Peptides against a protein of PDB entry 5IXI. Designs and how they scored, part 48

Target 1, 141 residues: chain A of PDB entry 5IXI
Amino acid sequence: TPLLDASSLEYLFAQGQYDLVKCLAPIRDPKTEQDGHDIENECLGMAVLAISHYAMMKKMQLPELPKDISYKRYIPETLNKSIRQRNLLTRMRINNVFKDFLKEFNNKTICDSSVSTHDLKVKYLATLETLTKHYGAEIFE

## One batch from the design tools (peptide; made by RFdiffusion4, then SolubleMPNN)

Design b2_p15_8_s3 (from b2_p15_8, 7 letters changed)
Fold by OpenDDE base, seed 3:
Structure b2_p15_8_s3 (fold): chain B 141 residues (1-141), chain A 15 residues (1-15)
Amino acid sequence: as target 1 above (141 residues)
Amino acid sequence: SEEMERFKRFFSSFY
């Protein structure tokens, strides 16, 4: 694996986030129904990482986060469209679980400074490699 | 919930 300096990491993180949301780096095809659930969870996890990174960069505490904060702008557009087509109860469940986990992650990891923005970018890019079909293979080899 | 447990597994490296 090539050594990535700070500037390279910033570039790759920004580009990777754009590629994921715009589906330029398409997510892998699910092998089973359970695999599909895992893929969806990873996408929502990517949203948590992106939001947390943004909050840390802006030095925003949990109470300062928007009340209507959502995963919608931080997941693949194809997945967002899929979720919007599901029934109300399912969408409510996804929203509530996401918000609860974001709160937990922020309180137990971000707020106590146990994780840095650097760690978030590394985790984001590493997950992006496995989540998408062949993204970043030449970078992470 | 099952969904919450999946989230926890994804972020296990941070805990």
Scores: peptide ipSAE 0.224, ipTM 0.829, DockQ to the pose 0.606
Fold by OpenDDE base, seed 2:
Structure b2_p15_8_s3 (fold): chain B 141 residues (1-141), chain A 15 residues (1-15)
Amino acid sequence: as target 1 above (141 residues)
Amino acid sequence: SEEMERFKRFFSSFY
């Protein structure tokens, strides 16, 4: 892939977040049940990246973020609706695992300054390429 | 959990 300057990367990252959440860049169709689970986890991972990027840009730690921070505004709206239709215990499990991982990611990666905002944007866009149906071609071809 | 392991695999490039 070609190297992008900082301004271009920032633009594509912002646009990519919007396109993913609003389903303008729809996620790919699962080929199997396991593939569906992988896609879901990738989406939740994208939420972690987006939240972490936001926190880093604001120079905030997790305890400084709103207590109601969640994946809900950072994943495809279709997936969010799907999750909301699942039973309470499943939703609680997803919420807890997400929060636990976000905390771990913050402690081991963000707080240690081992990852930059640049790294997060690159990972986000690279994931969009494989996660969505057509978005990768728009970015890299 | 299996979910946590999948998350860790997703973020393996950062570890």
Scores: peptide ipSAE 0.224, ipTM 0.830, DockQ to the pose 0.620
Fold by OpenDDE base, seed 1:
Structure b2_p15_8_s3 (fold): chain B 141 residues (1-141), chain A 15 residues (1-15)
Amino acid sequence: as target 1 above (141 residues)
Amino acid sequence: SEEMERFKRFFSSFY
């Protein structure tokens, strides 16, 4: 994979977030039911990365994050629509698991400082490459 | 939960 300078990485990270959410970089088609679950999990993971990056950039602590923070604005719009159509119990489970993991992850990234914003951007873009159909074909050589 | 375990595996590179 090519080496990117800080400015290029920042640009690609921002653009990648936009492309994922707006489905300009559509997620790959699931090959199996399990693959579908993995894809969904990766999308939710992308939300965790994006939110954590935002919090770190703003030098926010966990108590400063909204109590009702969610993945809704950080996942593909198509997936968000799909989740909203599921029953209440399923949606509650997804929300709870997401919130629990977000809290745990933020303890590692923000509180313990074991992860940098650079690491988050790299992980985000690397995942974006494998998660989407054609994104970064020329960038991730 | 199973979902939580999948999350942990996804982020294992950070731990």
Scores: peptide ipSAE 0.221, ipTM 0.828, DockQ to the pose 0.599
Fold by OpenDDE base, seed 4:
Structure b2_p15_8_s3 (fold): chain B 141 residues (1-141), chain A 15 residues (1-15)
Amino acid sequence: as target 1 above (141 residues)
Amino acid sequence: SEEMERFKRFFSSFY
């Protein structure tokens, strides 16, 4: 994998977010139930990365973000639709766990400046490669 | 929770 300059990384990160959410880069098929849970968790993790990157770029703290901030705009639309079809208790659990982790990630990592926007983009793109079916072949070959 | 542990595992490279 060739080294990416800053401008290329920024472009790929933006395009990758769009492709993941719009399912232009579809997520891989789960092999087992546990694999399905891992895939969903990775998607939610991608949302944390994207939201954190947005907040850092805007120089915003979590309390400055809308209190109803959600993973919905930052995960594959197919997964979002799937979650919306689940029962209320399940959806509440997902929302609570996501918000709790987002807060923890911000407090323990971003607020301490131990993670940069560069790190977030690299982690996002690396995960995108393994999470999706065929995405990244043109980039990482 | 199990979900939280999966999150922590995903972000292990940041901790």
Scores: peptide ipSAE 0.217, ipTM 0.826, DockQ to the pose 0.617

Design b2_p15_8_s4 (from b2_p15_8, 6 letters changed)
Fold by OpenDDE base, seed 1:
Structure b2_p15_8_s4 (fold): chain B 141 residues (1-141), chain A 15 residues (1-15)
Amino acid sequence: as target 1 above (141 residues)
Amino acid sequence: SEEMERFKKFFSFFK
């Protein structure tokens, strides 16, 4: 894989977020039902990375974020629509699990593992490559 | 939950 300088990495991270959410970089087709669940989890994971990166860049703690912070603006629009069509209990479960993990990740994992914004961007882009159909064909050589 | 475990595996990269 190619080495990227800080400015290039910052650009690709920002563009990647936009492309994922706007479905300009469409997620890969699931091969099985389990694969579909894995894809959904990866998308939600991408939301955690994006939110955590935002918080770190703004030097904000989770309590400083809106109480209703969610994955809705950080996942593919198609997936967001799909989730909104599910029943209330399912949506509540997804929301609760997401919030719990986001809290754990930011309060423990980031601090305990000394994770940097650079690390988050690398993980985000690496996941984006495997999660989407054609993204990074020329970038992730 | 299963979802939580899948999340933890996804983020094992940072361990």
Scores: peptide ipSAE 0.226, ipTM 0.831, DockQ to the pose 0.787
Fold by OpenDDE base, seed 2:
Parts: structure tokens; C-alpha cells; sequence
Structure b2_p15_8_s4 (fold): chain B 141 residues (1-141), chain A 15 residues (1-15)
């Protein structure tokens, strides 16, 4: 794929976030139960990328972010509805694991590995290509 | 947890 300049990458990243959350770029159909679980975790990972990118752009650390920060606004609305229908313990588990990973990602990956906002955008868009039904073709073809 | 392991695999790209 051709290299995108900074402005184009920023645009595609912003549009990709919107399309994923609003289900304009719907996630692919699971082929198996395990595939469905993997898709959900990839979506949660996308939320971590989006939140981390936001924090980096604002030069904020995790303690400076709102206490109610969660994946809810950064995953497909359909998936969010699905998660809300699960039992309380499952939802608590998802929330806790997400928060723990977000913290670890910030401390170890962002700080120690010097991950840039550029890296986050590239990973986000690359994941969209495989996670969604048709979005990859729009970006790289 | 298994979930954490899957997350780490997803983000191995940055390691």
C-alpha cells in the first residue's frame, strides 16, 4: 500500500473511528464462536487505541482522563448493546480487564516503547481492514 | 486472564 501523508492518515483515522462506532463500516460476520470472541476483543483493542491516541494528542495521562472512561463510545454500537445484555459479572469482568489493559498499555507500551500517534493510527486502520466487511477496500484500493 | 492474553497478542505489534 502507498504511504499516506500525515493529513490523509489523520483524516482516515478519524473517519474510521466514526464508521466503526456508527456501524457504517460493519464488523465482519463471525465464522465460528471463537471468531466472534476474537472480533469482540479486537473491537475492545480498537477502543484502547482510540483512547490512547486521544490522550496522547491532548498530552494527558490516564489519571487525567475522566474517571468514567470506557470502551462504550469507541466500539460498534451493536457490540455495545450486546455487551449490555450480558450478566453483571460478565460486564464487570470486561470493564475491569479493559481498564487494566488500558493502564498497562499506557505505562508499558506508550511510555516505554515510545509509541507514536502515527503508530496508533496505522494499527487502527490496519485492524479495520480485517475487522470490517468492506472498509479495507476503501482505504487501500 | 485469557482476555488479557488476547489483548497482549493484539498489541504485540508495538513490541
Amino acid sequence: as target 1 above (141 residues)
Amino acid sequence: SEEMERFKKFFSFFK
Scores: peptide ipSAE 0.226, ipTM 0.830, DockQ to the pose 0.727
Fold by OpenDDE base, seed 4:
Order: structure tokens, then sequence, then C-alpha cells
Structure b2_p15_8_s4 (fold): chain B 141 residues (1-141), chain A 15 residues (1-15)
């Protein structure tokens, strides 16, 4: 895999987010129930990365973000639809865990460990390669 | 929770 310059990384990160959400880069099929849970967790993790990156780029603190900020705009539309079809208690649990982790990630990981926007983009694209069916072949060949 | 532990595992890359 060739080294990507900063401008190329920005472009790929932006395009990758769009492709994941719009399912142009569809997520891989789960092999087991546990694999399905792992896939969903990775998608939610991708949302945390994307939101944190957005906040950092805008130099915004978490309290400055809308209180109703959620994963909905940052995960595959198919997964979002699936979650919306689940019962209320399940959806509440997912929302609570997501918000708790988002807060923890920004307070402890980003601030204390000095994680940069560059690190977030690299992790996002690396995960995108393994999470999706065929995405990345044109990039990582 | 189990979900939180899965999140922590995913982000272990940054630790």
Amino acid sequence: as target 1 above (141 residues)
Amino acid sequence: SEEMERFKKFFSFFK
C-alpha cells in the first residue's frame, strides 16, 4: 500500500464516509451471529470516529454539539433502518451506550492521548477496508 | 456493559 499524502487522505476519508453511509461500499455479510454483532459495533465505532473528526475540525467541544447527535448520519443506511426496526428498549440501550462511549472517547482518548484528525482518518479507512465487501481494492492493491 | 467492552476493544488501536 503506497503512502498517501495529506490531500489524498482527506479526499479518501470524505469519500469513504459517503460510500459507507450510502451503502455504495456495502458492509460484509456476517458469518455468525457474533460476527453480526461485531460488524454493527464496528459501524458504530466508525460513527464515533467520524463525529469526533468533525468536532475536532470545527474546534467544537462535545457540549457544543447538538444534544441529539447520534450515529444515524454516520452508519450504513441499511444498519440504521435495521436498528429503527428493533424494540424501544434495544434502541435506547444502543443510544445510551453510544453516547457514553462518544463522551469517554473524546474526554479521555482524544484529549489525554492527543489523538489527531490524521489518526482518526487512518483508523477509519483501515476499518473500512475490512468492514466492507470489496471496498479498498482499488486503493490498497 | 458488553457493548461498551466491544467499543473499547475497537478503539484499543489508540491506546
Scores: peptide ipSAE 0.227, ipTM 0.830, DockQ to the pose 0.724
Fold by OpenDDE base, seed 3:
Structure b2_p15_8_s4 (fold): chain B 141 residues (1-141), chain A 15 residues (1-15)
Amino acid sequence: as target 1 above (141 residues)
Amino acid sequence: SEEMERFKKFFSFFK
């Protein structure tokens, strides 16, 4: 894999986030039902990474984040539409689990393990490569 | 929950 400098990493992270949400880098097709669950989990994970990165850059604690902070603006638009069509109980469960994990990730992983914004960007891009259809193949060779 | 376990698996990279 090519060595990326800091400026290149910032660019790729920003562009990758846009490509994922706008479905310019479409997520891969699920091979099985379980694979579909994994894909959804990865997308929600990408939201956690993006939100955490944003919070760190703005030096904001989770309680200080806006009340409307959610995965909705940080996942593929197609997946967001799919989730909105699910029943109320399912949507509530997804929201609660996401909120709980975001809190846990912030307290136990970012704070306790001193994860940097650099680490978040690397993980984001690495996941983006495997999550989407042949995205970044030319970069991550 | 099962969903939480999937999240933990995804973020095992940081542990």
Scores: peptide ipSAE 0.229, ipTM 0.830, DockQ to the pose 0.706

## One batch from the design tools (peptide; made by RFdiffusion4, then SolubleMPNN)

Design b2_p16_1_s1 (from b2_p16_1 with A7S A11E D13L E15K)
Fold by OpenDDE base, seed 5:
Structure b2_p16_1_s1 (fold): chain B 141 residues (1-141), chain A 16 residues (1-16)
Amino acid sequence: as target 1 above (141 residues)
Amino acid sequence: SWFPSRSEEIEELEKL
């Protein structure tokens, strides 16, 4: 695979976020119902990566982030629409689990393991490639 | 996983 320097990673990371949210890089079709849940959970994980990267770039600790921080602007718009159609209890559960996910990720992975913004970009792009149909094939093959 | 060991909350998210 081509060697990606820091500048290239920054560009691809920004573009990848846009492509995922705007569904220009559509997520893969689920093979089963469980696979569908796995895809959604990976998308929520991508939101955690994106938010954590944002916080690190702004030198903000998690408690300094808005209390109403949400996955909604960091996941595919189609998935966001789907989640909004679910019942109240399901949506509440997703919101709570996501907030806990974000909190623990920042505490245990970012703080304890000293993960860098570079690492987050690499993980984001690698996950994006596996999550979408054909995005990044020329870069990661 | 590429990252260090996943947290319990990540595992809970996978159960959604």
Scores: peptide ipSAE 0.025, ipTM 0.642, DockQ to the pose 0.120
Fold by OpenDDE base, seed 4:
Structure b2_p16_1_s1 (fold): chain B 141 residues (1-141), chain A 16 residues (1-16)
Amino acid sequence: as target 1 above (141 residues)
Amino acid sequence: SWFPSRSEEIEELEKL
């Protein structure tokens, strides 16, 4: 794997977000039901990374973000549609757990551990390789 | 890893 400079990472991170959300880099097919849940959870984790990166770049604290901030713009559109089709209680649970996770990540990982935007981009791209069918190979082969 | 110990919220997320 070649060493990526800062400008290359910035480009790949932006493109990777777009490709994941627009399903141009489709997520891999689940092997089992549990694998499907793992994939969805990783996608939600990707949303946390992306939102946190956005907040850091804008120098915004989580309370300053819109109250309607959610995973919707930061996960694959196919997954977003799937979640929207689930029952109300399930959707509420997902929303609550996601918001709690985002808060925990901000407090314990970003603030306390001094995680940088660079670290978030690296983690995002590394996870993207694991989640997608073929796109990851383009980055790390 | 720079990730801290997993919280209860993270574990609940994995149950979804």
Scores: peptide ipSAE 0.026, ipTM 0.637, DockQ to the pose 0.134; fails the geometry check
Fold by OpenDDE base, seed 3:
Structure b2_p16_1_s1 (fold): chain B 141 residues (1-141), chain A 16 residues (1-16)
Amino acid sequence: as target 1 above (141 residues)
Amino acid sequence: SWFPSRSEEIEELEKL
């Protein structure tokens, strides 16, 4: 597999985000209930990666992000609809855990380590490949 | 992996 140059990586990262959110790259079917939870967690992780990448590109710190920052626009639309159908307490918990996770990622992964936007793009695409049914096979194989 | 996929926050999500 040929090495991806910076332009190719940028293109694939942008396209991957669009495909995931719009469900053009559908998430794999869960094998068990726990697998379903793992898939949701990975999707929320993908949102953290996308938001962090955006913040780094705009040279914004986490406190400078919009107050209403959330996973909603960075996860598959089908998953977002599913979460919206859950009870209020569950939704509040998901929101709080996500915000804490984003904060933790910013403090310990972005600030304390030398993680670059390049690293985030690579991690995003690699995770996208494992999360979706057949996406990425033509790119990474 | 540098990604906190097994962080306490992820564990809390699994409880939902």
Scores: peptide ipSAE 0.030, ipTM 0.653, DockQ to the pose 0.205
Fold by OpenDDE base, seed 2:
Structure b2_p16_1_s1 (fold): chain B 141 residues (1-141), chain A 16 residues (1-16)
Amino acid sequence: as target 1 above (141 residues)
Amino acid sequence: SWFPSRSEEIEELEKL
């Protein structure tokens, strides 16, 4: 992976978030049912990274974030629509797991491990490369 | 993943 200066990394991270959510960088086609499930989980993980980055940039702690914080604005719109079509109990589970994930990530990864915003951007872009069809080639080749 | 808490959280997500 090429070394990126701070400004370039910030730009790519912002653009990557936008492209993922708006499906301008579409997620790759699942090879199997399990692969599709893994892709969804990674997308939810991407949302945690994005929210955590936002919180860190704003110097906010989780209790200071809106109570209705959710993955909805941080995952591909197509995936969000898919999740909304699932039954109520499944959607409730996803919401709860996501909130727990965000909480634990903040406590164990952000606070305890002193992960920086730089680290989050790198991880986000690296994951984005694995999730999308063509986006990674544009950045890392 | 090099994130310390990532493994446990991924397992939780896999239950979905």
Scores: peptide ipSAE 0.025, ipTM 0.635, DockQ to the pose 0.136

Design b2_p16_1_s2 (from b2_p16_1 with W2F A11E D13L E15K)
Fold by OpenDDE base, seed 2:
Structure b2_p16_1_s2 (fold): chain B 141 residues (1-141), chain A 16 residues (1-16)
Amino acid sequence: as target 1 above (141 residues)
Amino acid sequence: SFFPSRAEEIEELEKL
């Protein structure tokens, strides 16, 4: 992968988030049902990266974030709609698991490993490339 | 990978 300067990385990261959520960079077609589940898991992971990056940029800890923080604004709109159509218990469980995932990521990855905002942007964009159909071809090829 | 090993749990929830 090419070395991107800070300004370019900031731009690509911001644009990538927008493109993913707005489905301008649509997620790849699942090859199997299992692949579809893996894609959704990666999307939820992307939300964790995005939220963590936001918190770090604002120098906020998780307890300082709004109580209603969720994946909803950080995943593809199509996936968000799909999740909303699932039964109540499933949605509750997804919410709880996501919050726990975010907390664990903060404690073990951000705090313990001292992951930087730079690292998060790189990971986000790299994952975005694998997750979407054609995004980043000009950068990662 | 930066992701914690909760993918299996999330995957199971996504199947419901």
Scores: peptide ipSAE 0.029, ipTM 0.672, DockQ to the pose 0.374; fails the geometry check
Fold by OpenDDE base, seed 5:
Structure b2_p16_1_s2 (fold): chain B 141 residues (1-141), chain A 16 residues (1-16)
Amino acid sequence: as target 1 above (141 residues)
Amino acid sequence: SFFPSRAEEIEELEKL
């Protein structure tokens, strides 16, 4: 794997977010229904990484973030459309679990484990490789 | 795991 300096990492992280959300780097096809749910969980995890990175860059704690913070702008558009088609109760539960997930990540991983923005970018790109069909080849060729 | 321990709870809720 090539060594990525800070500047290159910033570029790849920004481009990776855009590619994931806009489905330019499409998520892999699920092998089973369970695999599909795993993919969705990972996408929501990616949203947590992106939001946490944003918060750290802006030097904001989670309670200081906009009240309408959501995964919607940080996951693939196709997945967002899929979630929006689900019943109200399910969508409410997903929203609540995501908020709890984000809070837990902030408290236990960011604050307690001293994770840096650099670490978040690396994890984001590594996860992106596993989630998408061919993005890994594009990064590490 | 790098992600929170409750990550798998999202999957269970999506099945409902």
Scores: peptide ipSAE 0.030, ipTM 0.668, DockQ to the pose 0.383
Fold by OpenDDE base, seed 1:
Structure b2_p16_1_s2 (fold): chain B 141 residues (1-141), chain A 16 residues (1-16)
Amino acid sequence: as target 1 above (141 residues)
Amino acid sequence: SFFPSRAEEIEELEKL
């Protein structure tokens, strides 16, 4: 895996977020039903990384973020549309589980560890490569 | 649970 300088990582991270959300880098097709669930979970994980990175860059704690923070602006639009079509109780459960995970991630991984914004960008881009069909091949292959 | 496969990944991140 090639090493990227800080400026390149910053650019690629920003562009990668845009491409994922706007479906310019479409997520891979599920091979099985379980694979489909794994893909959705990975997308939600990407949202956690993006939000955590944002909070760190702004030097904000999670309680200082807007109360209505959600995964909606940080996952592929196609997935967001799919989720909003599910029943209310399911959507509520997804929201709650996501918020709990985000909280846990920030408390245990960010606050109580040496994870940096650099690490988050690297993890985000690495996951993006595996999650999407062909995005990032020129960088990580 | 919506993140069952993320536990190992989170653990690795905590070691960075």
Scores: peptide ipSAE 0.031, ipTM 0.661, DockQ to the pose 0.094
Fold by OpenDDE base, seed 4:
Structure b2_p16_1_s2 (fold): chain B 141 residues (1-141), chain A 16 residues (1-16)
Amino acid sequence: as target 1 above (141 residues)
Amino acid sequence: SFFPSRAEEIEELEKL
């Protein structure tokens, strides 16, 4: 993996978020049903990373974020559409689990472990490589 | 991994 200076990392992180959400970097095809669930979980994890990074950059705590904070604008549009088509109970539970997940990440990882915005960008890009069909090769090969 | 263990619960919900 090539060494990236701070400016390059910042650019790639921003572009990577855009490409993932807009499906310009499409997620890989699932090999099994379990693999499909793993992919969706990783996408939701990516949303946690992106939101946490945003909050840190804006010097905002989780309670200061909008009450409607969600994964919706931070995951692939195709996945967002899929989730919105699921039944109401499932959608409500996913929302609750995500919010709890985000809270846990903030408390135990960001606050307690002092993870930096740099760490979040690196983890985001590394995960993006594993999730996408071709985009990872552009960054790390 | 930076991801909390609660990620496992999301998978189960997506199966519903």
Scores: peptide ipSAE 0.031, ipTM 0.675, DockQ to the pose 0.391

Design b2_p16_1_s3 (from b2_p16_1 with A7S A11K D13L)
Fold by OpenDDE base, seed 4:
Structure b2_p16_1_s3 (fold): chain B 141 residues (1-141), chain A 16 residues (1-16)
Amino acid sequence: as target 1 above (141 residues)
Amino acid sequence: SWFPSRSEEIKELEEL
């Protein structure tokens, strides 16, 4: 795997987000029900990374973000549609856990551990490789 | 891993 400079990482991170959300880089098919849950959880984790990166780039604290901030714009559209079709209690649980995860990530991982936007891009792209069918191979081959 | 210790809420996300 060749070393990527800062400009290349910025481009790949932006393109990777777009491709994941628009399903141009489709997520891999689950092998089991648990694998499906793992994939969904990783996608939600990807949303946390993307939102945190956005907040850092805008120099915004989490309380300054809109109250309606959610994973919806940062996960595959197919997964978003699937979640919307689930019952109310399930959706509420997902929303609450996600918001708690985002808060904890900001407080403990970003602030206390001094994680940079560069680190978030690397983690995002590395996770994208494991989640997608073929797109990841294009990045790391 | 550069991730610190995870809260119970993060663990709950992983088991959804």
Scores: peptide ipSAE 0.027, ipTM 0.639, DockQ to the pose 0.130; fails the geometry check
Fold by OpenDDE base, seed 3:
Structure b2_p16_1_s3 (fold): chain B 141 residues (1-141), chain A 16 residues (1-16)
Amino acid sequence: as target 1 above (141 residues)
Amino acid sequence: SWFPSRSEEIKELEEL
């Protein structure tokens, strides 16, 4: 596996975020209903990683982030549209769980650990490879 | 795991 220098990693991370959200790197087809749920949860996790990375780079704490911070701009547009079509209770649940997850991730994983922006980029790209159809195969295989 | 630990909130997310 080729070693990625800092510049290459930064480039791939930025491009990966864009490709995921804009569906240029399409999400893999679910094999089962549970697999579909797993894919959705991974996408929400990707949003947490992206937001946390942004906050760290800007030296912002979670309370300093925009009050309307959400997963909506950090997940595939197709998934965002799907969630918006669900009933109110489901959307409220997703919103609440996501906010709690983001808060806990900030408190326990970012603030109470040595996790760096480098680690977040690597985790993001590694997850992106598993989520999408053969994306990054030449880089990570 | 890439991260130190999985919190209960992470588990809750996986249960969505």
Scores: peptide ipSAE 0.027, ipTM 0.640, DockQ to the pose 0.114
Fold by OpenDDE base, seed 1:
Structure b2_p16_1_s3 (fold): chain B 141 residues (1-141), chain A 16 residues (1-16)
Amino acid sequence: as target 1 above (141 residues)
Amino acid sequence: SWFPSRSEEIKELEEL
């Protein structure tokens, strides 16, 4: 994996978020039902990374974020549509689990372990490469 | 449904 300078990482991170959400970098096809769940979990994890990065860049604590913060704007639109079609109780559970995970990630991983925005960008892009069909073929060789 | 399954991933980030 080649090393990228800060400006290149910033560009790729921004573009990667856009491509993931807009499905310009489509997620890979699931091989099994469990693989499908893993893909969904990874997408929601990507939302955690993106939100945490945003909070760090804006120097905001998690409680300072909007109360209705959600994964909806940070996951593939196709997945968001799929989740919205599920029943209310399922959606509520996903929302609660996501919020709890986001809180734990920021408190224990970001704050306590001194993870930087650079680290989040690298992890985001690396995950994006494994999650999508063709994205980063030339970048992460 | 979605379940948190990235505990090991969190540990990896803490090591950076």
Scores: peptide ipSAE 0.043, ipTM 0.658, DockQ to the pose 0.092; fails the geometry check
Fold by OpenDDE base, seed 5:
Structure b2_p16_1_s3 (fold): chain B 141 residues (1-141), chain A 16 residues (1-16)
Amino acid sequence: as target 1 above (141 residues)
Amino acid sequence: SWFPSRSEEIKELEEL
């Protein structure tokens, strides 16, 4: 695969976020119901990566982030619409699990493992490639 | 590339 320098990664990371949210890089079709859940959870994981990267770039700790920080602006718009159509209890569960996910990720992965913004960009792009139909094939093959 | 293993909270999210 082509060597990606820091500038290239920054560009691809920004573009990848836009493409995922705007569904320009559509997520893959689920093979089963469980696969559908896995895809959704990976999207929520992508939101955690994006938010954590944002916080690190702004030199903000998690408690300094807005208390109402949400996945809604960091996942595919189609998935966001789907989640909003689910019942209240399901949406409450997703919100709570996501907040715990974000908190734990920042405490144990970011702080304890000294993960860099570079690492987050690499993980984001690698996950994006596996999550979408054909996005990044020429870069990651 | 290397990345830290997912936390238990991440695993909990996978159970949604």
Scores: peptide ipSAE 0.028, ipTM 0.637, DockQ to the pose 0.109

